# Peptides against a protein of PDB entry 3H8D: the designs that were tried, part 7

Target 1, 122 residues: chain A of PDB entry 3H8D
Amino acid sequence: DMKRQQRFFRIPFIRPADQYKDPQNKKKGWWYAHFDGPWIARQMELHPDKPPILLVAGKDDMEMCELNLEETGLTRKRGAEILPRQFEEIWERCGGIQYLQSAIESRQARPTYATAMLQNLL

## One batch from the design tools (peptide; aimed at target 1 I11 R76)

Design b1_p10_2_s2 (made by RFdiffusion4, then SolubleMPNN; from b1_p10_2, 4 letters changed)
Fold by OpenDDE base, seed 2:
Structure b1_p10_2_s2 (fold): chain B 122 residues (1-122), chain C 122 residues (1-122), chain A 10 residues (1-10)
Amino acid sequence: as target 1 above (122 residues)
Amino acid sequence: as target 1 above (122 residues)
Amino acid sequence: SELDPYWLFP
């Protein structure tokens, strides 16, 4: 159902290893999520000192958010929701298009709004 | 400071891969945390289909909860808090004592209430 | 991922 609401969120995180350090030594990462209706379609993590992690539904389920959107409380978290382009800009810079495309081609990706849009684009 | 409050929590989880399945196909795991004051000292995960995961502060920081206790909201989550023995019983069954001891011996474990207690015991 | 939603989302 392509009528599902697409919502995007971003929250900062401090790496577990940094949690006990002085503030200046706590490098900030960013966790991003794209929800296609109630379920996550894409997730990505920007890390301060390692490559971005890109995750797509179906392929990377074991590493992705396991909560539905309502369960996350993200819709009620001030400043968490972002514009689609704010997500896509980072996604594209990280190679997300290629990543998702490869997941589709390998039959690993679960169909989502993201997969549909990509297939419309290509 | 061994005066810090020791608090233990348990929450169920459904594997990401199961989140879209019918309820009967959603195998429940359990996430456990021991907080030594504000920071996690031990974490373990009981999985329905793989060995338990044991994690100790210092050694396994990158895989453990990165939030302080207050940030987790666990203290405000009904039914999340458990008795010390409810944690320790599972910890012991999973080989947690040996795991933590090895982490101490290898100088990987960060000193916590758990490490102190273990060293008092042995 | 090192970020578990159960502790990430209170």
Scores: peptide ipSAE 0.184, ipTM 0.567, DockQ to the pose 0.297
OpenDDE base, seeds 1, 3, 4, 5: peptide ipSAE 0.139, 0.149, 0.163, 0.183; ipTM 0.371, 0.422, 0.535, 0.599; seeds 4, 5 fail the geometry check

Design b1_p10_2_s3 (made by RFdiffusion4, then SolubleMPNN; from b1_p10_2, 5 letters changed)
Fold by OpenDDE base, seed 4:
Structure b1_p10_2_s3 (fold): chain B 122 residues (1-122), chain C 122 residues (1-122), chain A 10 residues (1-10)
Amino acid sequence: as target 1 above (122 residues)
Amino acid sequence: as target 1 above (122 residues)
Amino acid sequence: SELRPFWLFP
């Protein structure tokens, strides 16, 4: 259903292992989410000290946010919501197009707005 | 190096999304780790509301604990360390043997004590 | 005390 609202969010995160360290020793990452309606379609994690993590619905469900959008509270968190391009720019830079394409080709991806857009792109 | 010390740990965890909920609404899971020397070989996550997550070194490095054993503080956490069988019993019940075997066959697993033991088992 | 896994976001 392409009529579902596409919404994107970004929040900073500190690894639990760094949680109780001094502020200067906390390695800050960024967590991104694309929600296709109430359910997540893509998730992306940027870290200062390791490769980005890309996750897509169907393939990576167990590693992704299991909450629906309402349950996450992201819509109520000031500064969390971002523009589509703010997500896509990072997604593309991190190899998200190829990652999602591969997930589609291996039949691991479930259909989402993201898979539909990629189909249109290629 | 089979001379590396095999150590196993278990800790309860609360999902970040549940972190700020009332205690009665926090869904408690269990996080298991097998360290082959200083580095993790297997990780396992039990949840009350979804299938278990199994992770093996090489295949799932990005989703696993990236800290060495010393950095985790697990050795200093009272009650965290468990007996090998306490890990293995759950691992086997959760399909860990098949999961690791598949990772080996697909050449996704890096060699660890766990892969060596499985080779001996089969 | 309950912990968060080392790889999870807050």
Scores: peptide ipSAE 0.260, ipTM 0.731, DockQ to the pose 0.075
OpenDDE base, seeds 1, 2, 3, 5: peptide ipSAE 0.238, 0.238, 0.234, 0.226; ipTM 0.593, 0.724, 0.588, 0.582

Design b1_p10_2_s4 (made by RFdiffusion4, then SolubleMPNN; from b1_p10_2, 5 letters changed)
Fold by OpenDDE base, seed 4:
Structure b1_p10_2_s4 (fold): chain B 122 residues (1-122), chain C 122 residues (1-122), chain A 10 residues (1-10)
Amino acid sequence: as target 1 above (122 residues)
Amino acid sequence: as target 1 above (122 residues)
Amino acid sequence: SELDRYWLFP
């Protein structure tokens, strides 16, 4: 349903191993999410010293946020919501287009707004 | 390589949502790790009010610590290292044996010291 | 992931 609201979020996280280190020694990661309506369509995790993690609905359900948008509380968290392009820019930089395309071609991707847009793009 | 040193660690963590609460309102969790040589073999997270999280190498790589042991700094963190039994006792209590067994049977588990020991046990 | 549920969104 392309009528569903597309919402994007980003929050920082500190690895447990870094929690008790000095602030300057805490390597901050970033957790990104694209919600297509109430359910997540794409998830992305950025690390300062590790490859990005890309996840798409259908393929990576077990690794993705299983909470619906309301359950996450993200809509109530100041500074968490970001603009679509703020997500897409990072997504593309991390190879998200190719990742999602492969998931579609392998029939692993669940249809979402993201898959629809990609199909429209190709 | 069963010649690799088996090392176990435990550190407390506070959930991001609780970080800025009063100390008495911070629900402390515990992060456990088993390193088979330089690489993690098992990870476990205990929460005061949630089910434990069990993770095993191969199956749950994307959710586990991707840092090698040296990178974590755990060997340099006082009080972090624990005895094998201190890990195993909790692991078993949390159903870790069954979890790992299932991962082996589904061919999701990467061979580690933990898988070897389980295979020897069964 | 389950970690997200219990760690990111307690």
Scores: peptide ipSAE 0.237, ipTM 0.684, DockQ to the pose 0.151
OpenDDE base, seeds 1, 2, 3, 5: peptide ipSAE 0.220, 0.213, 0.199, 0.229; ipTM 0.667, 0.662, 0.642, 0.648; seeds 1, 5 fail the geometry check

Design b1_p10_3 (made by RFdiffusion4)
Pose (drawn by RFdiffusion4):
Structure b1_p10_3 (pose): chain A 119 residues (1-119), chain B 122 residues (1-122), chain P 10 residues (1-10)
Amino acid sequence: KRQQRFFRIPFIRPADQYKDPQNKKKGWWYAHFDGPWIARQMELHPDKPPILLVAGKDDMEMCELNLEETGLTRKRGAEILPRQFEEIWERCGGIQYLQSAIESRQARPTYATAMLQNL
Amino acid sequence: as target 1 above (122 residues)
Amino acid sequence: DATDEQLIRF
């Protein structure tokens, strides 16, 4: 029913902007858009646990801008293939995280919940 | 979900003569494919030593890869799949829009998602 | 359009 689009933004800690390149610890931010709305958000950090977020339970913590008001489709190198998102998501325990939210009635139905519920 | 049937692939390559040269002397080229479902709709090659090759379905059937998407194994090759924009950026810089527009005007281009996209643009 | 800093929380 809707186009699935995935984005990745590598980042460094604000405290690392003016250190030498070897002292800049990298992280990665990810988003899965189910149409104009984010279904899943993922953050890999060099200094704390991975942040896994799903539509519904985590609306408050997730990016609140829809796809067009982010400008992500306009940024070069930001969009990634579905597998590039799914591989990282699975290695973070994302399947169990989304499943747990589904069973406890905390998950908003999206293309992501439909995929886990099907298989 | 005509868009979901669209798949794009890129294979960087070198000539055999450059196989054992230093990495800085390996003149790379790129082969590209746009699959409209099981069939290649557009094929593109950037070469280090000759003009770019642009091919469209219908007009260029003899010159294009004859295998369908599943027969190629490209969906199983690591790093081969690219986003539509990664194909379109190169296709445009090679004159691919003019090449596809001409094939459509000469009616040589077989109707595909690519011809449908160019027509919606015009 | 949003900046990366607006999209990412620290």

Design b1_p10_3_s1 (made by RFdiffusion4, then SolubleMPNN; from b1_p10_3, 4 letters changed)
Fold by OpenDDE base, seed 2:
Structure b1_p10_3_s1 (fold): chain B 122 residues (1-122), chain C 122 residues (1-122), chain A 10 residues (1-10)
Amino acid sequence: as target 1 above (122 residues)
Amino acid sequence: as target 1 above (122 residues)
Amino acid sequence: MASDEELIRY
C-alpha cells in the first residue's frame, strides 16, 4: 500500500578494530534504513574502508534488519531519523537505482514503495 | 621486562549488519588482546565472515588498541579476562606464531613478552 | 566498555 508512511533513519557505527582507539582515530561507518510502513524496504551501509553495502527487501532479507520499525527503537532515538533526501542522495550516489532495478528485473525484489517509485521514474 | 604481568582478554562483538537481527541470527565476532604489563602486545579478531586479523605490537600499532590496560576497563569487565591458553590456542590456530616470527625477522615487532617467548621456542 | 551491543552508536 502506497499509503504507508515512508521513514528514513541513519545511525553511526564504530568498527571493532577502532573500539579502543582515541576518539580522533575512530573511523565511523553509517547505517541507513528506509522503512515502508512497519517494514524495511532498503538498507545501506557506508564503510570507511570498503565499498558501500546496498540491500533491498525480498532480495537481501537475510542480511537486512529483521525487526519491524517499532521493535528497532529508531523512532525513539534522538537524531536517528533523517529526511528522505538525506537517504536518497547517498543511495543514488552508491548506485542504488541500478541495484534496485536489477533486483526487480531478476524478480528478486519484494514490491515496496521504493520499487514503485523506481518503476515510475523509468 | 619479563616481570610484567601477562593478562589476556576476550570480548564479543556484533557486526553492524546484524544489529537488528533476531538474536539467533546475530553472528558474533571475537576480539582478543594480550597485554604485557600496561600495554598491548598482541591483538586478534575472529570474524564470522572473513579471515582472522592478527596484530602485533610495533608492527601494527595503528590498528591495535591505543589505550593502556587500565584505560580499557577490561580488568573491570566481568568475564572479559581469559586464561593464557584460551588466547594462545586461537593464536596458534590462526597462524600467530608465523605472523609474529615474520614481524621479528622484518624488524617490525616491538620486543614484548610474546616476542621473547617465541624466540625461546625456536 | 566495548560489547557486542555497543558497536552501533546512537
Scores: peptide ipSAE 0.025, ipTM 0.644, DockQ to the pose 0.131
OpenDDE base, seeds 1, 3, 4, 5: peptide ipSAE 0.024, 0.024, 0.024, 0.024; ipTM 0.491, 0.517, 0.485, 0.644

Design b1_p10_3_s2 (made by RFdiffusion4, then SolubleMPNN; from b1_p10_3, 3 letters changed)
Fold by OpenDDE base, seed 1:
Structure b1_p10_3_s2 (fold): chain B 122 residues (1-122), chain C 122 residues (1-122), chain A 10 residues (1-10)
Amino acid sequence: as target 1 above (122 residues)
Amino acid sequence: as target 1 above (122 residues)
Amino acid sequence: MATDEELISF
């Protein structure tokens, strides 16, 4: 249902290798999520020293958040929720349009708001 | 309050470096948590190629889960909850008794069920 | 579910 609320979140993470380091030496990554209603549609991870990770529902379910939105507590985490464009700007920069397009064409992607919007764009 | 429910959880994680690898090449780590009522008392992380990480409330708050138990969704995650001994066995093996003891002696540890039990043991 | 090894600051 395209009437489902689209909500976007971002939280920082620290590399395991940096856990024992002083705060100034802990390089932060960023974890991004797009929820189409209660279920994740896209996930994205920015790492300080490796390529960004792009994940889409259906294709990458095993690597993505398996909790529904309410289970995550993200909606209650102060500062976690972001605007749609704040997600999309990074998604586009990371090649997300092409990644999702490929998943659609290979029939790997589960239909979501994200797939629908892309199909409107192309 | 020592009447608070003690609950223990374990979830796997994959190294960021292994995200793009085939499943057989993705070495799993393990994230452990001890909740004393709604709040985390101890956290532990097993990594495939580095020392285990031990974290205790008060001392390591910045590196630990900052969500309360209900916010995490762990209680609703199938297979995540474990028995107390399943946590303690690994904790002991990783030197957790000595780690927590040191945190208590340095007045870094926030009093929890874990600190109380250790004080009963020593 | 595999969480990020990188402790997502949940």
Scores: peptide ipSAE 0.030, ipTM 0.482, DockQ to the pose 0.084
OpenDDE base, seeds 2, 3, 4, 5: peptide ipSAE 0.036, 0.030, 0.036, 0.028; ipTM 0.646, 0.504, 0.655, 0.637; seeds 2, 4 fail the geometry check

Design b1_p10_3_s3 (made by RFdiffusion4, then SolubleMPNN; from b1_p10_3, 3 letters changed)
Fold by OpenDDE base, seed 4:
Order: structure tokens, then sequence, then C-alpha cells
Structure b1_p10_3_s3 (fold): chain B 122 residues (1-122), chain C 122 residues (1-122), chain A 10 residues (1-10)
């Protein structure tokens, strides 16, 4: 049901190896999530020193957030929620369209709002 | 060169969504790493509410630690280093042997101490 | 050992 609310979130993270370093030596990454209703549809991670990680529902379920949106507490986390374009712009830059397309074509992607929107575009 | 020092590390982590929760409500995961000399050979992550993540060099480089061992600071982190068996026991329980085997057979695995040991076993 | 409260993998 594409009438589900689409919500997007971003939170920073620090690498495990950096957790005991001085603040100036902690390289920050960014964790992004797209929730299609209660369930995650897309996830991506920007890292300070490695390529972005892109993940889509169906294909990458084991690596993605396993909690429903309410269970995450993200909706209650100040500053976590972002606008759709704040997600999509980064997604596009990271090759997310191509990644999701490939997941669809390989029949690995679970149908979501994201897959539907991509199919409208292509 | 299999004469490289094999070193293993474990550190706990908290999920991003739990970072602002009370301590009792922060579910802890565990990050494990096997370094074959200066470079990571295997990584795994135990999560409180999702399946383990297993990663091997070559196949999963984009998701694994990108720093060499010295750059991580893990050797200087109190309590981080663990015995080989402390890693291997968890690795085995999580299906690591099968995972690495599949990576070898698919020609995705980079040759490491881990791949060599597995080939001795099988 | 202190945990990294900022580690990813949700």
Amino acid sequence: as target 1 above (122 residues)
Amino acid sequence: as target 1 above (122 residues)
Amino acid sequence: MASDEELIRF
C-alpha cells in the first residue's frame, strides 16, 4: 500500500575503533533510513574512509534495521527525522537508483514505496 | 604469508536508536575482528535482535574495517584483544565455516590465514 | 569495557 507514510531518518555514528579516541580523532559516519510505513525500505551508510553502503529491503534484510519504526525510537529522537529530499539527494549521489534497479531486476528487492517510485521513473 | 601474527578483538556496541535511552534499555551487540597481520581477514557482529553478520575479506571489504590494525588502536584498547578460540567459537556457532567456504568457492574471498586454515580443515 | 553507543548496525 503506497499510502503508507514515508519517513526518513539520519543519525551519526562513530566507528568502534574510534570510540575511545579524542573527539577530534573520531571520524563520523552517517546512517540513513527510509521507512515505508512501519518497515524499512532503504538504508545507507556514509563512511569517512570507505565507500557508501547501500541496502534495500529484500536483498539486504540481514544487514538492515530489523526493528519496525516505532521500535527504533527514531520518531522520538530529536533531529533524527529528515526531509525526503535530504535522503534522496544522498541516495542518488551514492548510486542508489542503480543499486535499487539492479535489485529489482535480479528479483532480490522486496516491493516497497521505493521500488514503486523507481519503476515510475524508469 | 601465514607467518603473520593472527590477532583477534572484540568490542561491544550499542545501536544508534538506543544511544539516548537509559542504560537498561540499550541493547548491546558485539563486534569481532580477526586480523591477519596488519589487515582484517574476518569480521562478525552479534546483534541483540537480528541474525549475526559475518564478513570475510575480499567478499565484504566495503562493509568491513578499512583501517589496518595499528590505525584502529585496538591493540591499545584495554580488554579488546581476545584469544583465538574466543573468536573461533562464536564464528563456528554463527556458521562462519560455511560462510567462508562459500566465499572461497565463489572466488570472492581474498586469500588470508583464515582461508588457508579452512582449506586445511576441509 | 565501555560500549560504543555510536556504532552503526541497527
Scores: peptide ipSAE 0.027, ipTM 0.511, DockQ to the pose 0.139
OpenDDE base, seeds 1, 2, 3, 5: peptide ipSAE 0.027, 0.027, 0.023, 0.029; ipTM 0.322, 0.647, 0.500, 0.545; seeds 2, 5 fail the geometry check

Design b1_p10_3_s4 (made by RFdiffusion4, then SolubleMPNN; from b1_p10_3, 4 letters changed)
Fold by OpenDDE base, seed 4:
Structure b1_p10_3_s4 (fold): chain B 122 residues (1-122), chain C 122 residues (1-122), chain A 10 residues (1-10)
Amino acid sequence: as target 1 above (122 residues)
Amino acid sequence: as target 1 above (122 residues)
Amino acid sequence: MASDEELISF
């Protein structure tokens, strides 16, 4: 149900080649996740040198987090949790609305808080 | 000089998309480094879904570790240090000898323990 | 060349 807790997380990643360089020389990527209750609803990856990756539950399950939120340890990872807007801002910029809409229309998207909110908007 | 301590390290990496999956579903890459004294001589990356990356000092400096060994913390990272053979085995399999030789011949390679050993071999 | 594979850093 939509009474589930919506929680959002972000963690950085770097290329191995940048691992042992000064911060200024590290091209940082960002991994984003939206959890609808215990299960992931949306995932997103910002890369420094390639297009963003957008993933939605039902369509992209095999490429998304397969652990429930508690199992990931994200809730215990300092600085990982972000505000909903911090996720949505990037999601929107990356064309996430269209991506999720397309997944809904193709009947690939699993119903989630995200699909519900989109249907509220449109 | 060639009396410098030769030390080798290996650390794993995973794709962000695999971060929060069970170990069996994580396609693991490996980052390898050869330090000739304080400075890196060779670096190598094994990837699950693309060809190995080979890097040699002088030629590939901008893509290699820019920190000296102590600065990296590799010596303090549990399980990171490996035996010379554990590096060389992979290096040889990936065509590292030819790669380094080519770098020497093109005068791109900085003299290191690695270049010296290769010249000993050939 | 630089890797397209990534290491998660926290």
Scores: peptide ipSAE 0.042, ipTM 0.666, DockQ to the pose 0.057
OpenDDE base, seeds 1, 2, 3, 5: peptide ipSAE 0.032, 0.029, 0.032, 0.041; ipTM 0.343, 0.645, 0.509, 0.658; seed 5 fails the geometry check

Design b1_p10_4 (made by RFdiffusion4)
Pose (drawn by RFdiffusion4):
Structure b1_p10_4 (pose): chain A 119 residues (1-119), chain B 122 residues (1-122), chain P 10 residues (1-10)
Amino acid sequence: KRQQRFFRIPFIRPADQYKDPQNKKKGWWYAHFDGPWIARQMELHPDKPPILLVAGKDDMEMCELNLEETGLTRKRGAEILPRQFEEIWERCGGIQYLQSAIESRQARPTYATAMLQNL
Amino acid sequence: as target 1 above (122 residues)
Amino acid sequence: AAYLMSLITE
């Protein structure tokens, strides 16, 4: 029913902007848009646990801008293939995280919940 | 979901003559494919030593890869799949819009998602 | 968070 689009933004800590390149510890931010709305958000950090977020339970913590208002479709190198998102998501325990939110009635139905519930 | 049937692939390549040269002397080219479901709709090649090759379904059937998407194994090749924009950027810089527009005007281009997309643009 | 949002948005 809707186009699935995935984005990735590598980032460094704000405290690392003026250190030498070898001292800049990298992280990665990810987003899965189910149409205009984010379904999943994922953050890999070099200094704390991975942040996994799903639509519904985590609306307050997730990016609140829809796809057009982010400008992500306009940033070069930002968009990624579905597998590039799914591989990282699975290695973070994302399948169990989304499943747990589904069973406890905390998950908003999206293309992502439909995929886990099917298989 | 016509858009979901669209799949794009890129294979970097070198000539055999450059196989054992230093990495800085390996003149790379790129082969590209746009699949509209099981069939190639557009094929594109950037070469280090000759003009770019642009091919469209219908007009260029003899020159294009004859295998369908599953027969190629491209969906199983690591790093081969690219986003639509990665194909479209190169296709445009090669004159691919003019090449596809002419094939449509000469009626040689078989209707595909690519011809449908160019027509919605016009 | 604000720093990351600045990287995420256009």

Design b1_p10_4_s1 (made by RFdiffusion4, then SolubleMPNN; from b1_p10_4, 4 letters changed)
Fold by OpenDDE base, seed 3:
Structure b1_p10_4_s1 (fold): chain B 122 residues (1-122), chain C 122 residues (1-122), chain A 10 residues (1-10)
Amino acid sequence: as target 1 above (122 residues)
Amino acid sequence: as target 1 above (122 residues)
Amino acid sequence: REHLMSLILE
């Protein structure tokens, strides 16, 4: 349903192993999420010491944010919401389109705005 | 075409009559634009001393930004790009949905992302 | 699984 609002968020995170280190020893990662209406459609993590993690709804539900958008509080967190392009450009750079395409082809992906847009692009 | 990138911008403006006044006497207006791919789909102006102006592609082409997005330089202007919701919430408040609907019904509106989304909502 | 609430934000 294309009338659902698409919203994107980014928050920094500290790795569990760095939680108790001095500030200078805390390496910052970045957590990204795309919400298609109330439910997450894509999630992405940029790590300072390993490859990006890409996750798509349906396929990776157990590894993705399980809260609906309202439950996350992200809409009320200043600085968390980002432009679609701020998400998409990193998603593309990380191979997200190929990742999502593969999930669609394997019939693992749940239909979302993201799958619809990709299928229009192919 | 839903795969076209939707981008939104807002810039302040000073009324012509205020251009040469002291800073304290310059009333700030707000110029909003929605670009559906390279071409503007909706434009909106918030004035400090008169009702908002709403414009939709096809119907109001002669009153709207005639430059394509690349020509505007808005993508390179720091602080100009805004979230879709930052545009939509004001558009809705100003009666933009009714305005666009009327333009569609009168067959004045050019098909855009905005007309497509509205027709999904009706 | 790492929940959003378990992330330490800067």
Scores: peptide ipSAE 0.029, ipTM 0.542, DockQ to the pose 0.201
OpenDDE base, seeds 1, 2, 4, 5: peptide ipSAE 0.026, 0.024, 0.024, 0.024; ipTM 0.625, 0.624, 0.621, 0.618

Design b1_p10_4_s2 (made by RFdiffusion4, then SolubleMPNN; from b1_p10_4, 5 letters changed)
Fold by OpenDDE base, seed 5:
Parts: structure tokens; C-alpha cells; sequence
Structure b1_p10_4_s2 (fold): chain B 122 residues (1-122), chain C 122 residues (1-122), chain A 10 residues (1-10)
């Protein structure tokens, strides 16, 4: 549904293993989310010491945010919301296009704004 | 089944109400889980401002993790897995022995590794 | 707890 609002968010996180360390040793990760209306379409996690985690709705539901957007409180968190390109640039760098494409082709992806846009692009 | 792998996990959580506050006001809770093979056997939640929540399989299913272990992603979350004693020490301090014993006696507890060990102990 | 709540937000 192209009429659903597309909203993008980014929040930093400290890994559990680092939560007890001094600030200099608390390596910051970054959690990204794309919400297609109330429901998450894509999630991305950047880590300082391992490959990025890319997740798409339908394929990776069990590893993704289970809350609807309003339940997350992200819309009320100052600095959390980002521009679409701020998400897409990282998504592209991390191989997100290929990841989502593979999920579509394997029929693992739930239809979202992201799947629609990619299918229009190809 | 005593041959099932017993795995224990701990993750911190920030309460939704605190997620936008400054770090000094983000009161950290702790979520603990004992998985008996793929399924949760015990869950425990420590809160900064209320009594601990103790939950046992069978009795408290609706309040516990409904995902199997692989679905949770906990095994892939660095720093989440803890030693058995790291769980049991907190469990004991929170009255978990008595809680599980009562659940067994009232026939509310589903048989798990935890129930078996307690029954052997008594 | 859900994935988001489990994150230690900065």
C-alpha cells in the first residue's frame, strides 16, 4: 500500500557484553528500522565487530521488532527518526538490495513498500 | 528429558517509560530465562522499583516467552548467555525454589528439567 | 521482552 507512511528510525545500543565496561570499551551498535505504516518492513543492525544484520519482514519476523510503531515509542524519541535516504544508504552499503531480492525470489519476504519498490526497480 | 541442553540467558531492558530519559534515569531491568531444550522452563524479571517476577512453565505460560529458543535469537546475542549458577543464584535469592515447589505441589508446573531437579532435591 | 526493549538505548 503506497499510501502508508514510510518512516525510518535509528537508535544506538550497547551490547550486553559491553554494558559493564568503561565507556571507552562500550562499542556502540546501531539499530535501524523501516516501518511501512504501523508494521516493520526492514530492520538492520550495525555492529562494531561483526557483519551487519539485515532483516526483512516475512523472512526474519522472529528476529525483528514485534511491536507496532506506536508501541515502540520511536516516534516520541528525539533524534531517532531519520530521513529515508539515511536508511537506504546504509542498507545499500550492507547489501540490502541483494538480501531483499533473494527473500522475494525465495518467497520468504512479506509484501511491503520495500518489496514493491525493489520489484519496480528491477 | 535430562538429555536436553539446559541454557540460561540474561538480557537487560529499559522500561518503555524510561527509554527517552537520560542515562541516569533509565532504570535497568533484567530479564532471565532458562531454556530446557528448545522451550522455556523458567523466566525471571528483575525490576528496579517492584518485586521480582518469577515464572514457571505450565503455570505462567501466558506471561512467558512464547518463542522457542532458536526463534528468540538469544543464542546469537553476544553476552546474553550465562552460566547455570548465574541464573540459579538469582532464582534462589528471589524465592524461586519455593515458587517452583508450590507450582509442583499445586500441579500447575509443566514437567521440566527444573521440576525434576527440585523433586530430586526434596 | 521484545527486541527493542532489550536494547540498551543511548
Amino acid sequence: as target 1 above (122 residues)
Amino acid sequence: as target 1 above (122 residues)
Amino acid sequence: RDHLMALILE
Scores: peptide ipSAE 0.055, ipTM 0.460, DockQ to the pose 0.132
OpenDDE base, seeds 1, 2, 3, 4: peptide ipSAE 0.077, 0.057, 0.042, 0.068; ipTM 0.539, 0.673, 0.496, 0.684; seeds 1, 2, 4 fail the geometry check

Design b1_p10_4_s3 (made by RFdiffusion4, then SolubleMPNN; from b1_p10_4, 5 letters changed)
Fold by OpenDDE base, seed 3:
Structure b1_p10_4_s3 (fold): chain B 122 residues (1-122), chain C 122 residues (1-122), chain A 10 residues (1-10)
Amino acid sequence: as target 1 above (122 residues)
Amino acid sequence: as target 1 above (122 residues)
Amino acid sequence: REHLMALILE
């Protein structure tokens, strides 16, 4: 929907367990976010040593980024913004469509761009 | 709609009149394309010395890129792909919404992701 | 939040 801008971001992170290790022992994860306008719609974490974590607005609010897009500073961080496909490709591969569908069916998902697109897909 | 990937591209071009001039006399224009899946939905040209040109599928097919996305090679050209906002921002500023709306009302616009988004906006 | 993640800044 043109009324709300869809923007996607990716940043690397270090696990808490690795934070104080030597650089060679810090294994990078990847943090992904989909912002539907100012509000986050989906979040995803790729880990080097465990399954991906998927989170959708409404259901997983406590575990998702609590900052609005403006507060994150992501729009001003060089290299953070990614193409929609760079998010969606990984989201799909990690079971994101099924995860979101399940959250919709359980009435846990807050309506977002993501839920609308899925419900038009199904 | 998740069924069709929305991808956006931008490449510089030189006007035919400047093609054989010295490099300093070649004024660059900018060519923009929105592909709704394999098929182009919108095209836009920024010129250094004349108004922007806007084109929408259905209405302007004869003046738009006739290649499908795979044929263009744009997906393999480094630096060609851009974020949706990098397209939409310029599209809006150049009157693209009004142009597309007019094409829809005149029944000249082929249904695309762009028409769907606009009709949900209005 | 359960833990603090360290962000790598460029």
Scores: peptide ipSAE 0.033, ipTM 0.491, DockQ to the pose 0.259
OpenDDE base, seeds 1, 2, 4, 5: peptide ipSAE 0.063, 0.044, 0.030, 0.056; ipTM 0.563, 0.630, 0.634, 0.625; seeds 1, 2, 5 fail the geometry check

Design b1_p10_4_s4 (made by RFdiffusion4, then SolubleMPNN; from b1_p10_4, 7 letters changed)
Fold by OpenDDE base, seed 5:
Structure b1_p10_4_s4 (fold): chain B 122 residues (1-122), chain C 122 residues (1-122), chain A 10 residues (1-10)
Amino acid sequence: as target 1 above (122 residues)
Amino acid sequence: as target 1 above (122 residues)
Amino acid sequence: REHLRRLILL
């Protein structure tokens, strides 16, 4: 159902190798999630020292959030929720459109809001 | 500093493979953490279908929480905090004493409250 | 995956 609420979240993380360093020496990564209703549709990780990780439902379930949105507590985490464009801008820069399209074409992607929007775009 | 506050937390998770199943068919796992002050000292994961995962600071940093305690929000997550014995009982059942001792003997363990307590026990 | 799962849980 495309009536599901689309919600987007971002959480910072600091690499294990940097966790004990001084703040100025802690390189920050970012975890992003797009929830299509209660379930994650897209996940993205930005790292300061390696390529971004892009994940889409169906294809990458084993590497994505296993909890529903409410279980994550993200909706209650101050500053975690972001605007759709804040997610999409990064997604696009990281090659997310091509990644998701490839997943669709290979029949690995689960139908989500994201797949529907891509279908409309192409 | 052994004056650091020792705090313990537990969070449930549902396996990715079960996330879309009916509630009765969702097998629940458990994530446990021991924080020695702001940083994690021990981490533990219980799974319904595979052996428990035991992790100790120094040895397993790359698989453990990268955030400090405050950053995790665990202290603000209702029902997440548990008593020391609630952690230790499971830790012991899973072979945590032997696991940590081995990490100490191999010089992989970072000194923590946990290593100090083990030293006192042995 | 373990690392990713931690981020999700936290």
Scores: peptide ipSAE 0.083, ipTM 0.498, DockQ to the pose 0.297
OpenDDE base, seeds 1, 2, 3, 4: peptide ipSAE 0.055, 0.075, 0.057, 0.070; ipTM 0.495, 0.548, 0.534, 0.520; seeds 2, 3, 4 fail the geometry check

